# Peptides against a protein of PDB entry 2N1D: the designs that were tried, part 34

Target 1, 169 residues: chain A of PDB entry 2N1D
Amino acid sequence: EVKVKIPEELKPWLVDDWDLITRQKQLFYLPAKKNVDSILEDYANYKKSRGNTDNKEYAVNEVVAGIKEYFNVMLGTQLLYKFERPQYAEILADHPDAPMSQVYGAPHLLRLFVRIGAMLAYTPLDEKSLALLLNYLHDFLKYLAKNSATLFSASDYEVAPPEYHRKAV

## One batch from the design tools (peptide; aimed at target 1 E62 L125 L133)

Design b1_p22_4_s3 (made by RFdiffusion4, then SolubleMPNN; from b1_p22_4, 12 letters changed)
Fold by OpenDDE base, seed 2:
Structure b1_p22_4_s3 (fold): chain B 169 residues (1-169), chain A 22 residues (1-22)
Amino acid sequence: as target 1 above (169 residues)
Amino acid sequence: SEILEKIEKLTKKIIEVLKKSL
């Protein structure tokens, strides 16, 4: 299995995220106040402001585009807890053509990096190529950790209404 | 699976660009 290292400061948040939804029966407020597209854009701009060369800027942009596509491919089937499925179905019904990167936010984006390693294990990559990709993914995760105070908050969740409980597991 | 195929295709594309940036 491909190991994607999650920064230690973000691991407690993964537990809180799971607890809020699975045990406290809350839902992340959708559409997100700060969606995945916005987070990735901020990251790209952050990297640009650090004085990277044109080649490095192109690389960052490609990684951003890749992370966005990873997220959009995996969100519905790989990243949601069972309790979140009715909410997702409602989003699809209301916004069938909207990419989920425009709807969901930081918590679900972080879940991607918990799951992506297992998917990458099925991709035949040489060691150097894999290391190169992982370096960029880890750099992005460092950015999330640096901005965790503004990206991750329990206040972005709300208690699901009683009628939701009846249709959710 | 469809997801794995998409992930593989995307990953190969990303790596190609990253290698050129070195």
Scores: peptide ipSAE 0.625, ipTM 0.942, DockQ to the pose 0.692
OpenDDE base, seeds 1, 3, 4, 5: peptide ipSAE 0.604, 0.624, 0.622, 0.622; ipTM 0.938, 0.942, 0.941, 0.942

Design b1_p22_4_s4 (made by RFdiffusion4, then SolubleMPNN; from b1_p22_4, 8 letters changed)
Fold by OpenDDE base, seed 5:
Structure b1_p22_4_s4 (fold): chain B 169 residues (1-169), chain A 22 residues (1-22)
Amino acid sequence: as target 1 above (169 residues)
Amino acid sequence: SEILEKLKKLTLKIVEVLEKSL
């Protein structure tokens, strides 16, 4: 499996996210106040502001587009805890034509990077190409870590109502 | 799977762009 290193600053959040949902039976408030699309856009703009070359800017945009697509493909089947399934079903009903990157936010985006390594392993890449890709992915993760105070908060979760709990359990 | 193939193509595309950016 391809190893994608999660910044140490974000590892505790993954635990908290898991705890909030699986143990405390809370749900991330949807649609997210700051969705994945917005986060990726901010990242792209951040990279642009760093004075990168046009080619590098183009590369960043491609990576952003790729992350978005990965997220949209994997969210429903790979990134949700069992308790979140009913919520996802509701989202699909309410937003049938919207990509999940417009609905979900930072916590679920971070979950992508826990799973993405296994997916990347199916692509035959030489060591240099893989390292190059991983560098960009790690750079994005570093960005998430830098902005973790604004992107990750337990206040974005809410206790699921009894009606939901009955559906989920 | 279809999903894996889709993501594979996506990954290859990304890598191609990244390599050109060097």
Scores: peptide ipSAE 0.557, ipTM 0.928, DockQ to the pose 0.622
OpenDDE base, seeds 1, 2, 3, 4: peptide ipSAE 0.546, 0.552, 0.555, 0.552; ipTM 0.924, 0.927, 0.927, 0.926

Design b1_p22_5 (made by RFdiffusion4)
Pose (drawn by RFdiffusion4):
Structure b1_p22_5 (pose): chain A 169 residues (1-169), chain P 22 residues (1-22)
Amino acid sequence: as target 1 above (169 residues)
Amino acid sequence: TELLEELQEITERIIEVLEEAE
């Protein structure tokens, strides 16, 4: 199976997010302003601002779109805990206009790369095509971890009260 | 199976765009 190193800079954050959901019994029931699409656009324009190009412009642009669709096909199904089901229906009902790639903010973005490595093990391309994919994915994760101090806000996870657990049982 | 097909299609499109960019 494909062995992909998830940024060890973000590993404490991955455990932190998991710790908040499971151990701390905290849930993310609010729309974050710092959202995945905005960070995707920020990274997409970042590569362009350093070196204005046409050939790499669309490359970064569509790869970012790829992460966007990749995230959309996994967010509510593969990147979600069973305890987040209540908050999912809640946010979806309260804010049916807002995309999930926006409301769940940056903490839920890192989940994509954790699961996508497993699913891409069942769809094995050659090392070279996968290398270009992992190249840009790791490049994004490098930038992601670089600005992660002002990027992730796991502090928005609030402990789910017993009345709220009623929606999980 | 449908999800794997979607992932493959997205991956193929990204690879084509990167090959053209090179």

Design b1_p22_5_s1 (made by RFdiffusion4, then SolubleMPNN; from b1_p22_5, 9 letters changed)
Fold by OpenDDE base, seed 3:
Structure b1_p22_5_s1 (fold): chain B 169 residues (1-169), chain A 22 residues (1-22)
Amino acid sequence: as target 1 above (169 residues)
Amino acid sequence: DELLKRLKEITEKIIEVLKKSQ
């Protein structure tokens, strides 16, 4: 299996995220105050500000686009806990054509990197290509870790109302 | 299968660009 290493700084958050949703029955507030699109844009701009060649900038932009696509195709089926399904259904009903990268935020984006490795294992990539991709993915994860204080907060979650619990049952 | 297919396509596109950018 392809191993996408999550920075140690973010691993506790994954646990908290899981706990908030699964055990505390909370939901991430949607639409996200800072959605995946925004996070990726900030990353791209961050990389640009550090000085890069045109090719490097082009590469970063492609990685950003790719991560966005990864997220959008995987969110609904791979990244949600069972408790979040009704919320997702409501989002789809209200915004059927909206990319989920415009709705969800950092926690769900981070979940992508927990799952993407297993998916990439099914893609026949040579070692060089895989390493190249992983380098960029890890670089992005490093960015998330660096900005974790602003990207990940329990305050972005709220207790699901009784009405939601009825839907979730 | 469809998911994996899509992911493969996305990945291949990324790789293509990354290789050119090296």
Scores: peptide ipSAE 0.651, ipTM 0.948, DockQ to the pose 0.839
OpenDDE base, seeds 1, 2, 4, 5: peptide ipSAE 0.645, 0.581, 0.569, 0.644; ipTM 0.948, 0.931, 0.929, 0.947

Design b1_p22_5_s2 (made by RFdiffusion4, then SolubleMPNN; from b1_p22_5, 12 letters changed)
Fold by OpenDDE base, seed 2:
Formats: structure tokens, sequence, C-alpha cells
Structure b1_p22_5_s2 (fold): chain B 169 residues (1-169), chain A 22 residues (1-22)
């Protein structure tokens, strides 16, 4: 399996995220106040301001676009806890053509990096190419860790109403 | 699977650009 290393600072958040939803029966507020699109845009601008060459800027932009697409194709089937499925179904019904990167936020984006490694293991990449990709993914994760105080908060979750519990397992 | 195929295609696109950035 391809190992995507999650920064130590963010590992406790993954546990809190799981606890808020699975044990406390809360839901992340949707649409996110700061969605995945905006997070990726901020990252790209951050990298640009660091004085990268044109070629490296192109690479960052492609990685950003790739992360967005990874998220959009994996969110519904790979990144949600069972308790979140009714909420997702409602989002799809109300906004069938909206990419989920415009709806969901940092916690779900972080879950992508927990799962993406297993998917990448099935891609026929040479070691050098894989290392290059992982370097960029890890750089983005480092950015998330650096900005974790503003990106991850239990206050972005809310207790699900009683009627939601009846349709959620 | 279809999902794996999509991930593969996306990854190949990223790698192509990243390799050029070296």
Amino acid sequence: as target 1 above (169 residues)
Amino acid sequence: SELLQKIKELTEKIIKVVEKSL
C-alpha cells in the first residue's frame, strides 16, 4: 500500500471528526463556510507568493486540480461515515450538478488523504513518479496542519435533529 | 473498477506535469 503520511498535528482531529459524527451523532454544517475549492485556492496562492518558478507553479496548479478531482470522485462512496449518508443524499437531490468540493470542507478533505493511498497502490506508477506525487501531497498536508486552527473546529458541527436519526444508521 | 480507472487517469495527468517541472 502507498503510504500517505498524515501530519501528527492532524491525527487527533481525525479521531475528533469520527467521534463527533459516529458517537455524538453530529453533522458537519453544509454547505461549508470554507469549502474545498477555497482551501485549494488559498493553498495555490500561498505557494505562488513563495516565489516559485513558472514550472513549479504549473505543477502546483495541476496538483490542486488533481486533489479537487480526487475529492469529487471519492467523497460519496469512500469518504462518508454511515451516519452522513442521508445528508449526502439530500445534498445530491438539491444540487445534483454541484461538485462536492463546493459543498464540503476541510474535515472531509482530510479524510481523502487517509484513503487515497490505497487507491494509488493500484496505479502502475514507477517509484520516482510516485515519490514526486507524494511530495506534493505531503506539502499540501503540511499546509493544512499549519492552518489547522482555522480549518478544523468542532463548532462547524451541529447535533442532528431527531428526525434525522430515524433515517440514519 | 470505474473509480480506480478515474484515479489512474487523474494521477497520470498530474505526474506528466510534475515531471516537466523538474
Scores: peptide ipSAE 0.467, ipTM 0.903, DockQ to the pose 0.825
OpenDDE base, seeds 1, 3, 4, 5: peptide ipSAE 0.463, 0.460, 0.452, 0.461; ipTM 0.900, 0.900, 0.897, 0.901

Design b1_p22_5_s3 (made by RFdiffusion4, then SolubleMPNN; from b1_p22_5, 10 letters changed)
Fold by OpenDDE base, seed 2:
Structure b1_p22_5_s3 (fold): chain B 169 residues (1-169), chain A 22 residues (1-22)
Amino acid sequence: as target 1 above (169 residues)
Amino acid sequence: SSLLEKIKELTEKIIEVLEKSL
């Protein structure tokens, strides 16, 4: 299996995220105040401001585009807890053509990196290519960790109403 | 699966660009 290393600072958040949804029956507020698109844009701008070469800037932009597509194809079927499925269905009904990267935020984006490794294991990549990709993914995760105070907060969740519980369980 | 194939295609595209950036 391809191991995507999650920064230690973010591991407790994954537990809190799971707890908020599954045990406390809360939902992440949608649409996100800061969606995946904006997070990725901020990262790209951050990398640009660091004075990277044109080639490295081009690579970062491609990685950003790739992460966005990974997220959009995996969110609905791979990244949601059962309790979140009615919420997702409502989003699809209201915004059928909107990419989920414009709706969801940092917590769900982080969940992608918990799951993507298993998918990459089925992609026939040589060791050098895989290492190259992982280096960029890990660099992005490091960025999330550096900005975790503004990206991850329990205040972005809210208690689901009683009528939602009847649909979810 | 369809999802797995999509991930493969996306990954191959990313790798191609990253290799050119070296």
Scores: peptide ipSAE 0.574, ipTM 0.931, DockQ to the pose 0.762
OpenDDE base, seeds 1, 3, 4, 5: peptide ipSAE 0.565, 0.560, 0.555, 0.566; ipTM 0.929, 0.928, 0.927, 0.930

Design b1_p22_5_s4 (made by RFdiffusion4, then SolubleMPNN; from b1_p22_5, 11 letters changed)
Fold by OpenDDE base, seed 2:
Structure b1_p22_5_s4 (fold): chain B 169 residues (1-169), chain A 22 residues (1-22)
Amino acid sequence: as target 1 above (169 residues)
Amino acid sequence: SDLLEKIKKITEKIIEVLKKSL
């Protein structure tokens, strides 16, 4: 198993996210006020402003692109709780051609990093390559932790209406 | 699975670029 270490500061949020959805029957407001694309763009700009070399900037841009792709291929089938399935179906109907990175936000992006390690375990990588990738993924997670106060909030969720409960299992 | 294959391709692309940036 490939271990992607989640910063300790963000682990409580994963619990809160789970609680809001599964126990309190709330939904994250969509489309997100701050979507995954914007978060990744801010990260890339943040890294650029820190005075990195051209090579490091190029690497960060490709990591950002890769994280976006990971998210878009995994969101629908891997990152949603059962209660969120009807909402996802509605989003697909309303935004059939939009990548989910333009719709969903920080909480679902964080869920990606809980799941991606298991997927990477099935991708043949040598130790050096894996370490290199993980270094960049961990750096991004550190950025999320640093900005957690603005990226993660229970106020971005709302109680699902009764008609939604009838559709949800 | 199709998903795993997609993850593999994405990962390989990232790694290729990261190695070139060293």
Scores: peptide ipSAE 0.767, ipTM 0.967, DockQ to the pose 0.827
OpenDDE base, seeds 1, 3, 4, 5: peptide ipSAE 0.766, 0.766, 0.765, 0.766; ipTM 0.966, 0.967, 0.966, 0.967

Design b1_p22_6 (made by RFdiffusion4)
Pose (drawn by RFdiffusion4):
Structure b1_p22_6 (pose): chain A 169 residues (1-169), chain P 22 residues (1-22)
Amino acid sequence: as target 1 above (169 residues)
Amino acid sequence: DEHEELIETLKELLEKLKEFLE
């Protein structure tokens, strides 16, 4: 299987997010302003601002779109805990206009890279094509971890009350 | 050329991934 090192800078955050959901019994039931698509655009423009180019411009642009679609095909199914099912239906109903890539903010973005390595083990391309993919993915994760202090806000996880657990049972 | 090849590969991966998930 494909061995992909998930940024160890973000490993404490991954455990923190998991700890909040499972151990702390906290859920993320609110739309965050710092959302995945905005961070994707921020990174996409970042690569352009350092070096204005045409050839790399659409490259970063469509790779970012790839992360966007990759996230969309996994967000509610592969990147979600069973305990987040109540908040999913809640946010989806309360804000049917808003995309999930927006409402779940940056903490849910890191989940994509955790699962995508496993799914891409069942769809094995060559090392070179995979290397370019992982190159840009790791490059994004490098930037992601760099600005993570003002990027992730796991503090928005609030402990789910017993009345709210009624939607999980 | 390299960037174009990369985008094509990415689109292929996305298709394969969707098929796998279905």

Design b1_p22_6_s1 (made by RFdiffusion4, then SolubleMPNN; from b1_p22_6, 6 letters changed)
Fold by OpenDDE base, seed 4:
Structure b1_p22_6_s1 (fold): chain B 169 residues (1-169), chain A 22 residues (1-22)
Amino acid sequence: as target 1 above (169 residues)
Amino acid sequence: SEYKELIETLKKLLKKLKELLE
């Protein structure tokens, strides 16, 4: 098994995220005030400011692009709780060509990393390549943890309106 | 470089994943 370690600081948030939506019947406010695109951009800029070599800078950009694409592919089918599906359908109807990385934010991005480990376990990546990828993924997760106070907040959620509950049946 | 090869491999994997989820 390929283990993608979620920072301990972020594990409680995954529980809170699940609770807010599944038990408290709240929804993350969309479009996100800070979307996945902006988070990834901030990370890339952060890494560039740290004095990386040209080669490493290139790698960061490509990893960011990869995460973005992976998120956009996985969001609708793998990352949503049942209660969120009507909201997603509405987003698709209103913005059919918009990538979900421009709509969703940090909580949904974090959910991606819960799934990615299992997917990587079945990839044809050699040991060295896998290790490198994991290093970048962990580095990004550490970045999320360092900025968790600004990226993750229950105030970004709101109680779903009564009409939404009817759709969620 | 090793990073370039890694990213190319990742792109291929993502492409395959996308196809499987469609």
Scores: peptide ipSAE 0.085, ipTM 0.715, DockQ to the pose 0.512
OpenDDE base, seeds 1, 2, 3, 5: peptide ipSAE 0.045, 0.042, 0.079, 0.045; ipTM 0.665, 0.669, 0.701, 0.669

Design b1_p22_6_s2 (made by RFdiffusion4, then SolubleMPNN; from b1_p22_6 with D1S H3Y E8K E15K F20L)
Fold by OpenDDE base, seed 1:
Structure b1_p22_6_s2 (fold): chain B 169 residues (1-169), chain A 22 residues (1-22)
Amino acid sequence: as target 1 above (169 residues)
Amino acid sequence: SEYEELIKTLKELLKKLKELLE
């Protein structure tokens, strides 16, 4: 098993996110005020400002691209709670060609890292490359933790209307 | 280099993931 460790600072948010959706019947406001694309771009720029070598900078860009693509592939089938499915269907109907990384935000991006480890375990990956990839993934998670005050907020959620509850049976 | 190998691996993993989940 490939273990991607979530920073302790972010684990409580995962619980809050779950509670807001499943128990309080709220939805994350879409489209996100700060979408996954912008978060990843900010991270890449942050890494560049730290004086990385050309090779390391190039690697960061590829890791960012990879995270984006993984998110876009996995969001609809792996990262949503049952209550969120009607919302996702509406987004697809209204914006069929938009990548989900332009619609969803930090909470759903964080959910990716709960699942990505298991996905990586099912694919051949040499030990050295895996270690390097994990270093970058953990570095990104550390970045999310550092900026958690601006990325994660219950105020980004809203109570679903009664009409939505009927669709979310 | 290590980074070149990582990029190669990452691209391959993405390809495989798409095949599995789409």
Scores: peptide ipSAE 0.099, ipTM 0.710, DockQ to the pose 0.630
OpenDDE base, seeds 2, 3, 4, 5: peptide ipSAE 0.078, 0.051, 0.094, 0.045; ipTM 0.687, 0.658, 0.710, 0.652; seed 5 fails the geometry check

Design b1_p22_6_s3 (made by RFdiffusion4, then SolubleMPNN; from b1_p22_6, 7 letters changed)
Fold by OpenDDE base, seed 3:
Structure b1_p22_6_s3 (fold): chain B 169 residues (1-169), chain A 22 residues (1-22)
Amino acid sequence: as target 1 above (169 residues)
Amino acid sequence: SLYKEFIETLKELLKKLKELLE
């Protein structure tokens, strides 16, 4: 198993996120006010503004691209709680061609990193490649933690309406 | 397979990343 350490600052948020949806029957407001694309873009710009070389800049771009693609692949089938499934179905119906990174936001992005460790364990990555990836993943998570006050808020959730409960499993 | 798609995509991206960082 590959260990992806979630910053301690963000661990309580994962619990709150779970509680808001699963127990309080709330939904993250979609489309997100700040979607995954924008978060990743901000991160990339943040890294680039620190005087990186061309190679390092390109590396950041690849990391961002990787996270984005990973998110888009995983969101619908791996990152949603059961209560969120009807919402996801509505999003797909309304925006069938939109990548989910343009719809969902920080909470769902953070969920991705809870899952990625297990997935990486099944990849034929050499030790060096895995270490490099982990370093960048942790760097990104640190960025999320640094900006957690603006990225993670219970105010981005709302109580699901009665009609939603009727179609929720 | 979603899993297979994920792995293939990730492998490709990681390969690019490795090439840039080494």
Scores: peptide ipSAE 0.043, ipTM 0.663, DockQ to the pose 0.060
OpenDDE base, seeds 1, 2, 4, 5: peptide ipSAE 0.029, 0.034, 0.029, 0.020; ipTM 0.644, 0.659, 0.639, 0.537

Design b1_p22_6_s4 (made by RFdiffusion4, then SolubleMPNN; from b1_p22_6, 7 letters changed)
Fold by OpenDDE base, seed 3:
Structure b1_p22_6_s4 (fold): chain B 169 residues (1-169), chain A 22 residues (1-22)
Amino acid sequence: as target 1 above (169 residues)
Amino acid sequence: SEYKEFIETLKELLKRLKELLE
């Protein structure tokens, strides 16, 4: 098993996120005010501003690209709660060509890291590459934790309207 | 360096992910 450790600062948010959606029947406001693309871009720029070597800079770029692609692949099938599925369907209908990284935000991005470990366990990554990747993933999560006050807020959610409840199964 | 091989591995992984998305 490939274990991706979620920072302790963000674990309560995962619970709150789940509660907001599943128990309180709220939805994350879409499109996100700060989408996944923007978050990843900010992280990359943050890392580059630290005076990285060429190799490390390239690695950051590839890691960011990888996170983005994983998110876009997994969002619809693995990261959504049942209550969110009608919302996702509406997004697909309205924006069929838009990557979900341009629509969704930090909460859903964080959910990726709950699932990504299992996915990486079945990838043909050598031991050294996997270790390096995990280091970058944890570094990114640390970045999210550092900026959690601006990235994660219950105010980004809203009570689903009655019409939505009729669609929700 | 170790990062050079790592980057190439990530590129390949990305390629596979993109193919899955298509």
Scores: peptide ipSAE 0.257, ipTM 0.823, DockQ to the pose 0.397
OpenDDE base, seeds 1, 2, 4, 5: peptide ipSAE 0.215, 0.221, 0.217, 0.211; ipTM 0.797, 0.802, 0.800, 0.798

Design b1_p22_7 (made by RFdiffusion4)
Pose (drawn by RFdiffusion4):
Formats: C-alpha cells, sequence, structure tokens
Structure b1_p22_7 (pose): chain A 169 residues (1-169), chain P 22 residues (1-22)
C-alpha cells in the first residue's frame, strides 16, 4: 500500500480533532468562516503571487479544484464520524444553501489526506504520477501547517449535551 | 467502485494538467 507521511506538524491536530469528537464528546455544530475553499483559494493565489506565471497558474488552480472535488466525494461519507451524523443533518437542514466545504471549516480538511492515501492504494498509478500528486499535496500541507496557528480552530468544538445525543442514538 | 472510478478520473485530469504545465 501507498505510504504517505501525513505532516507531523499536523499530527497533534489530527489527534486533537479525534480526541474532541470521541474522548471529549465534543461536536462541531456551526458554520466556520475560515473554510476549506477559502484556504484552497488562499493557497492557489499564494503560489501565483510569489511568481506570476501562466503555466503554473492553471496547474495550481485545477489541482486545487481536484482537492475540492476529492473533498466533496469523501466529506460526508469517508471523512465523517458516526457521532457527526446529527450535526451533519442539523447544519445541512439549517443551512441548506451553504456548502459543507465551508461550514465544517479547516479542521475537517486534514481528514481528506488521511483517507485519500488509503483509497489511492486501491487505485495504484505509477510512482511518477503519484509523486506529482503527492508533491502538490505535500506542498499544500506544508503551507497548511505553516499558517495552521491562525488556520485551524478546534476550539469551536463544543461538548454535545445528553439531549443532543438523542439524535445519535 | 464508483468512488474509485471518480478518484481515478480526477487523478488522471490532474496528471494531464501537470504534464501540460511542464
Amino acid sequence: as target 1 above (169 residues)
Amino acid sequence: SELLEKLEEITEKIVEVLEEAE
């Protein structure tokens, strides 16, 4: 299987997010302003601002779109805990206009890279094509971890009360 | 199977775009 090193800088955050959901019994039931698509655009423009190019412009642009679609095909199914099912239906009902890539904010973005390495093990391309993919994915994760202090806000996870657990049972 | 097909298609598009960029 494909061995992909998930940024160790973000490993504490990954465990923190998991710890909040499972151990701390906290859920993320609110729309975040700092959302995945905004961070994707921020990174996409960042590569352009350092070096204005045409050839790399659409490259970053469509790779970012790839992360966007990748995230969309996994968010509610592969990147979600069973305990987040109540908040999923809640946010989806309360805010049917808002995309999930927006409401779940940056903490849910890191989950994509955790699961995408497993699914891409069942769809094995050559090392070279995968290397370019992982190159840009790791490059994004490098930038992601760099600005992570003002990027991730796991503090928005609030403990789910017993009345709320009624929607999980 | 449908998910894997979608992932393969998205990956192929990304690889084509990066080859053109090079």

Design b1_p22_7_s1 (made by RFdiffusion4, then SolubleMPNN; from b1_p22_7, 7 letters changed)
Fold by OpenDDE base, seed 2:
Order: sequence, then C-alpha cells, then structure tokens
Structure b1_p22_7_s1 (fold): chain B 169 residues (1-169), chain A 22 residues (1-22)
Amino acid sequence: as target 1 above (169 residues)
Amino acid sequence: DELLEKLKEITEKIIKVLEKSL
C-alpha cells in the first residue's frame, strides 16, 4: 500500500471532523468560505514566493492541478460520510456547473489524503516516480499543517436542521 | 474501475511534469 503520511498536527482535526459530522450531526458550511481552489492557489503562491526556479514552479502548478483533479473525482464517492450525502445532493442541484473544489473546503481536502494512498496503490507506478509524487504531496500536507489554525475550525460547521435529519437518518 | 483509471491518468500527467522538472 502507498502510505501518505498525515502530519501529526492534523490527525486530531480528522477526529474532530469525524465527530462533528457523525456524532454531533453537524454539516460543514457550504459553499466554503475558503474553498479548495483558493487553498491550492495560496499554496502555489507560497511556493513561488520562496524563490523557486521556473522548473519548480511548473512542478508545483502541476501538483496543484493534480490535487484539484483528485479531489473533484473522489469527493462524491469516497470522501463523504453518510450523513453528508443529502447535503451533497443539494449542492449538485444548486451548483450543477461548478467543480466541487469550488464548493468544499479544507476538511474535505484533508480527507482526500487519507484515502488517496490506497487508491494509488492500484496504479502501476514505478518506485522512483511514486516517491517523487509523495514528496510533493507531503510538502502540501506540511503547508496545510503550517496553516491549520486558519484552515480548520469547528466554527465552519453548523447543526443540521430537523428537516435535514429526516432526510439523512 | 473508472475511478481508478481517472486517478491513474491524473497521476501520470503529474509524474511526467515532475520528472521534467528535475
């Protein structure tokens, strides 16, 4: 299995995220105030500001584009808890022409990295290429950890209304 | 699996660019 190491700083958030949704029956506020697209853009700009060469800038941009694509193809089927399914259906109805990276935010983006490793294990990648990719993914995760105070907050969640409970439970 | 194929395509695109950046 391909192991994507989640920074220890972010693991408590994954637990809190799970608890907010599954136990407390809350929902992440959508559309996100800070969506996945903007987070990835900020990361790219951050890397650029550190004086990267043109080649490194191209690499970062491609990784950003790739993460965005990973997220958009996996969100609906792989990254949602059961309680979030009705919300997702509503989002699809309200935003039919928008990629989910423009709707969802940091918590769901982080969930991607919990799942992506198992999926990549089924892709025929040589060891060197996989290591190279993982280095960039880990670098991005390090960025998320560095900015976790501004990206992850329980205040971005809200208690689902009774009407929603009837749909989800 | 369609999802795995999509992920594979995305990954291959990334790898090609990363290798060129070295």
Scores: peptide ipSAE 0.643, ipTM 0.945, DockQ to the pose 0.750
OpenDDE base, seeds 1, 3, 4, 5: peptide ipSAE 0.634, 0.635, 0.634, 0.634; ipTM 0.943, 0.943, 0.943, 0.943

Design b1_p22_7_s2 (made by RFdiffusion4, then SolubleMPNN; from b1_p22_7, 6 letters changed)
Fold by OpenDDE base, seed 3:
Structure b1_p22_7_s2 (fold): chain B 169 residues (1-169), chain A 22 residues (1-22)
Amino acid sequence: as target 1 above (169 residues)
Amino acid sequence: SELLEKLKKITEKIIEVLKKAL
């Protein structure tokens, strides 16, 4: 397995996220007030403001695009807890053509990085390429950690209504 | 796996660009 290191600051959030959904039977409010697209855009702009060269800026943009694509292809099948599946189904029904990166937010984006390593293990990459990719992914994760106070909040979740519980069975 | 193939394509594209940026 390819190890994608999650910053220690974010690990407690992963636990809270899991608890909110699976134990407290809450749902992340969708569409997200700050969606994945927005988060990635902010990151790209942040990197730009740090004075990167054109090549580095271009690289960041491609990483952003890649993360977005990763998220969009993995969200439905890899990143959802069982309790969230009815919500996802409703999203697909209501917004069939919308990329999930425009619907979901930081918590689910963070889940991507919990899962992506195992998936990348099945993609043949030389060590140098893998290290290069991981460096950028870790840099993004550092950004998430730095901005965790604004990106991750239990207030973005709400107790699922009784109607939803009926759908979840 | 369709998913894995998609991920592979995405990854390869990223790597290509990252290498050029070095």
Scores: peptide ipSAE 0.657, ipTM 0.948, DockQ to the pose 0.720
OpenDDE base, seeds 1, 2, 4, 5: peptide ipSAE 0.655, 0.567, 0.569, 0.653; ipTM 0.948, 0.925, 0.926, 0.947

Design b1_p22_7_s3 (made by RFdiffusion4, then SolubleMPNN; from b1_p22_7, 9 letters changed)
Fold by OpenDDE base, seed 1:
Order: sequence, then C-alpha cells, then structure tokens
Structure b1_p22_7_s3 (fold): chain B 169 residues (1-169), chain A 22 residues (1-22)
Amino acid sequence: as target 1 above (169 residues)
Amino acid sequence: SELLEKIKKLTEKIIEVLKKSL
C-alpha cells in the first residue's frame, strides 16, 4: 500500500471529526465558509510568496488542480460517514452542477489524504514518479498542519435537527 | 472500477506535468 503520511498535528483532528459526526451526531456546516477551492488557492498563493521558480509554480498549480479533482471524484462515495449521506443528497439536489470542492471544507479534504494512498496503490507508477507525487502531497499536508488552528474547528459543526435523524438512522 | 480508472488517469496527468517541471 502507498502510505500517505498524515502529520501528527492533524491526527487528533481526524479523531475529533469522526467523533463529532458519528458519536455526537453533528454535521459540518454546508456550504463551507472556507471551501476546498479556497484552501487550495491559498496554498498556491502561499507557495508563490515563498519565491519559488517558475517551474515550481507550474508544478504547484498542477498539484492543486489534481487534488481538487481527486476530491471531487472521491467525496460522494469514499469520504463520507454514513450519517452524512442524507446531507450529501440534499446538497446534490440543491446544487446539482456545483463541484463538491466548492461546497465542502477542510475536514473532508483531510479525509481525502487518509484514503488516496490505497487508490494510488492500484495505479501503476514507477517508484520515482510515485515519490515525486508524494513529495508534493506531503508538502500540502504540511501546509494544512501549519494552518490547522484556522482550518479546523468544532464550531464549524452543529447538532443535526430531529428531522435529519429520522432520515439518517 | 470506474473510480480507480479516474484516479489513474488523473494521476498520470499530474505526473506528466511534474516531470516536465524537473
């Protein structure tokens, strides 16, 4: 299996995210105040401000585009807990043409990196290419860790209403 | 699966661009 290393600073958040949804029956507020598109844009701008070469800027933009597409194809079927499925269905009904990267935020984006490694294991890549990709993915994760105080908060969740509970369970 | 194929194609595209940036 291809291992995508999650920074230690973010692992507690994954547990909190799971607890808020599965045990406390809360939902992440949608549409996100800061969506995946915005997070990726901030990352790209951050990399530009660090004085990178034109070649590195080109690479970062492609990685950003790639992460966005990974998220959009995996969110609905791979990244949601069972309790979140009715919410997702409502989002699809209300915003059928909107990419999920414009709706969801940091917690769900982080879940992508928990799952993407297993998917990459089925993609035939030479070791050098895989290492190259992983280096960029890990760099992005480091950025998330650095900004975790502003990106991840339990206050972005709310208790699901009684009507929702009847749909979910 | 269809999902795996999508991931594969996306990854191949990214790798191609990353290699050009080296």
Scores: peptide ipSAE 0.605, ipTM 0.940, DockQ to the pose 0.787
OpenDDE base, seeds 2, 3, 4, 5: peptide ipSAE 0.597, 0.592, 0.590, 0.596; ipTM 0.939, 0.938, 0.937, 0.938

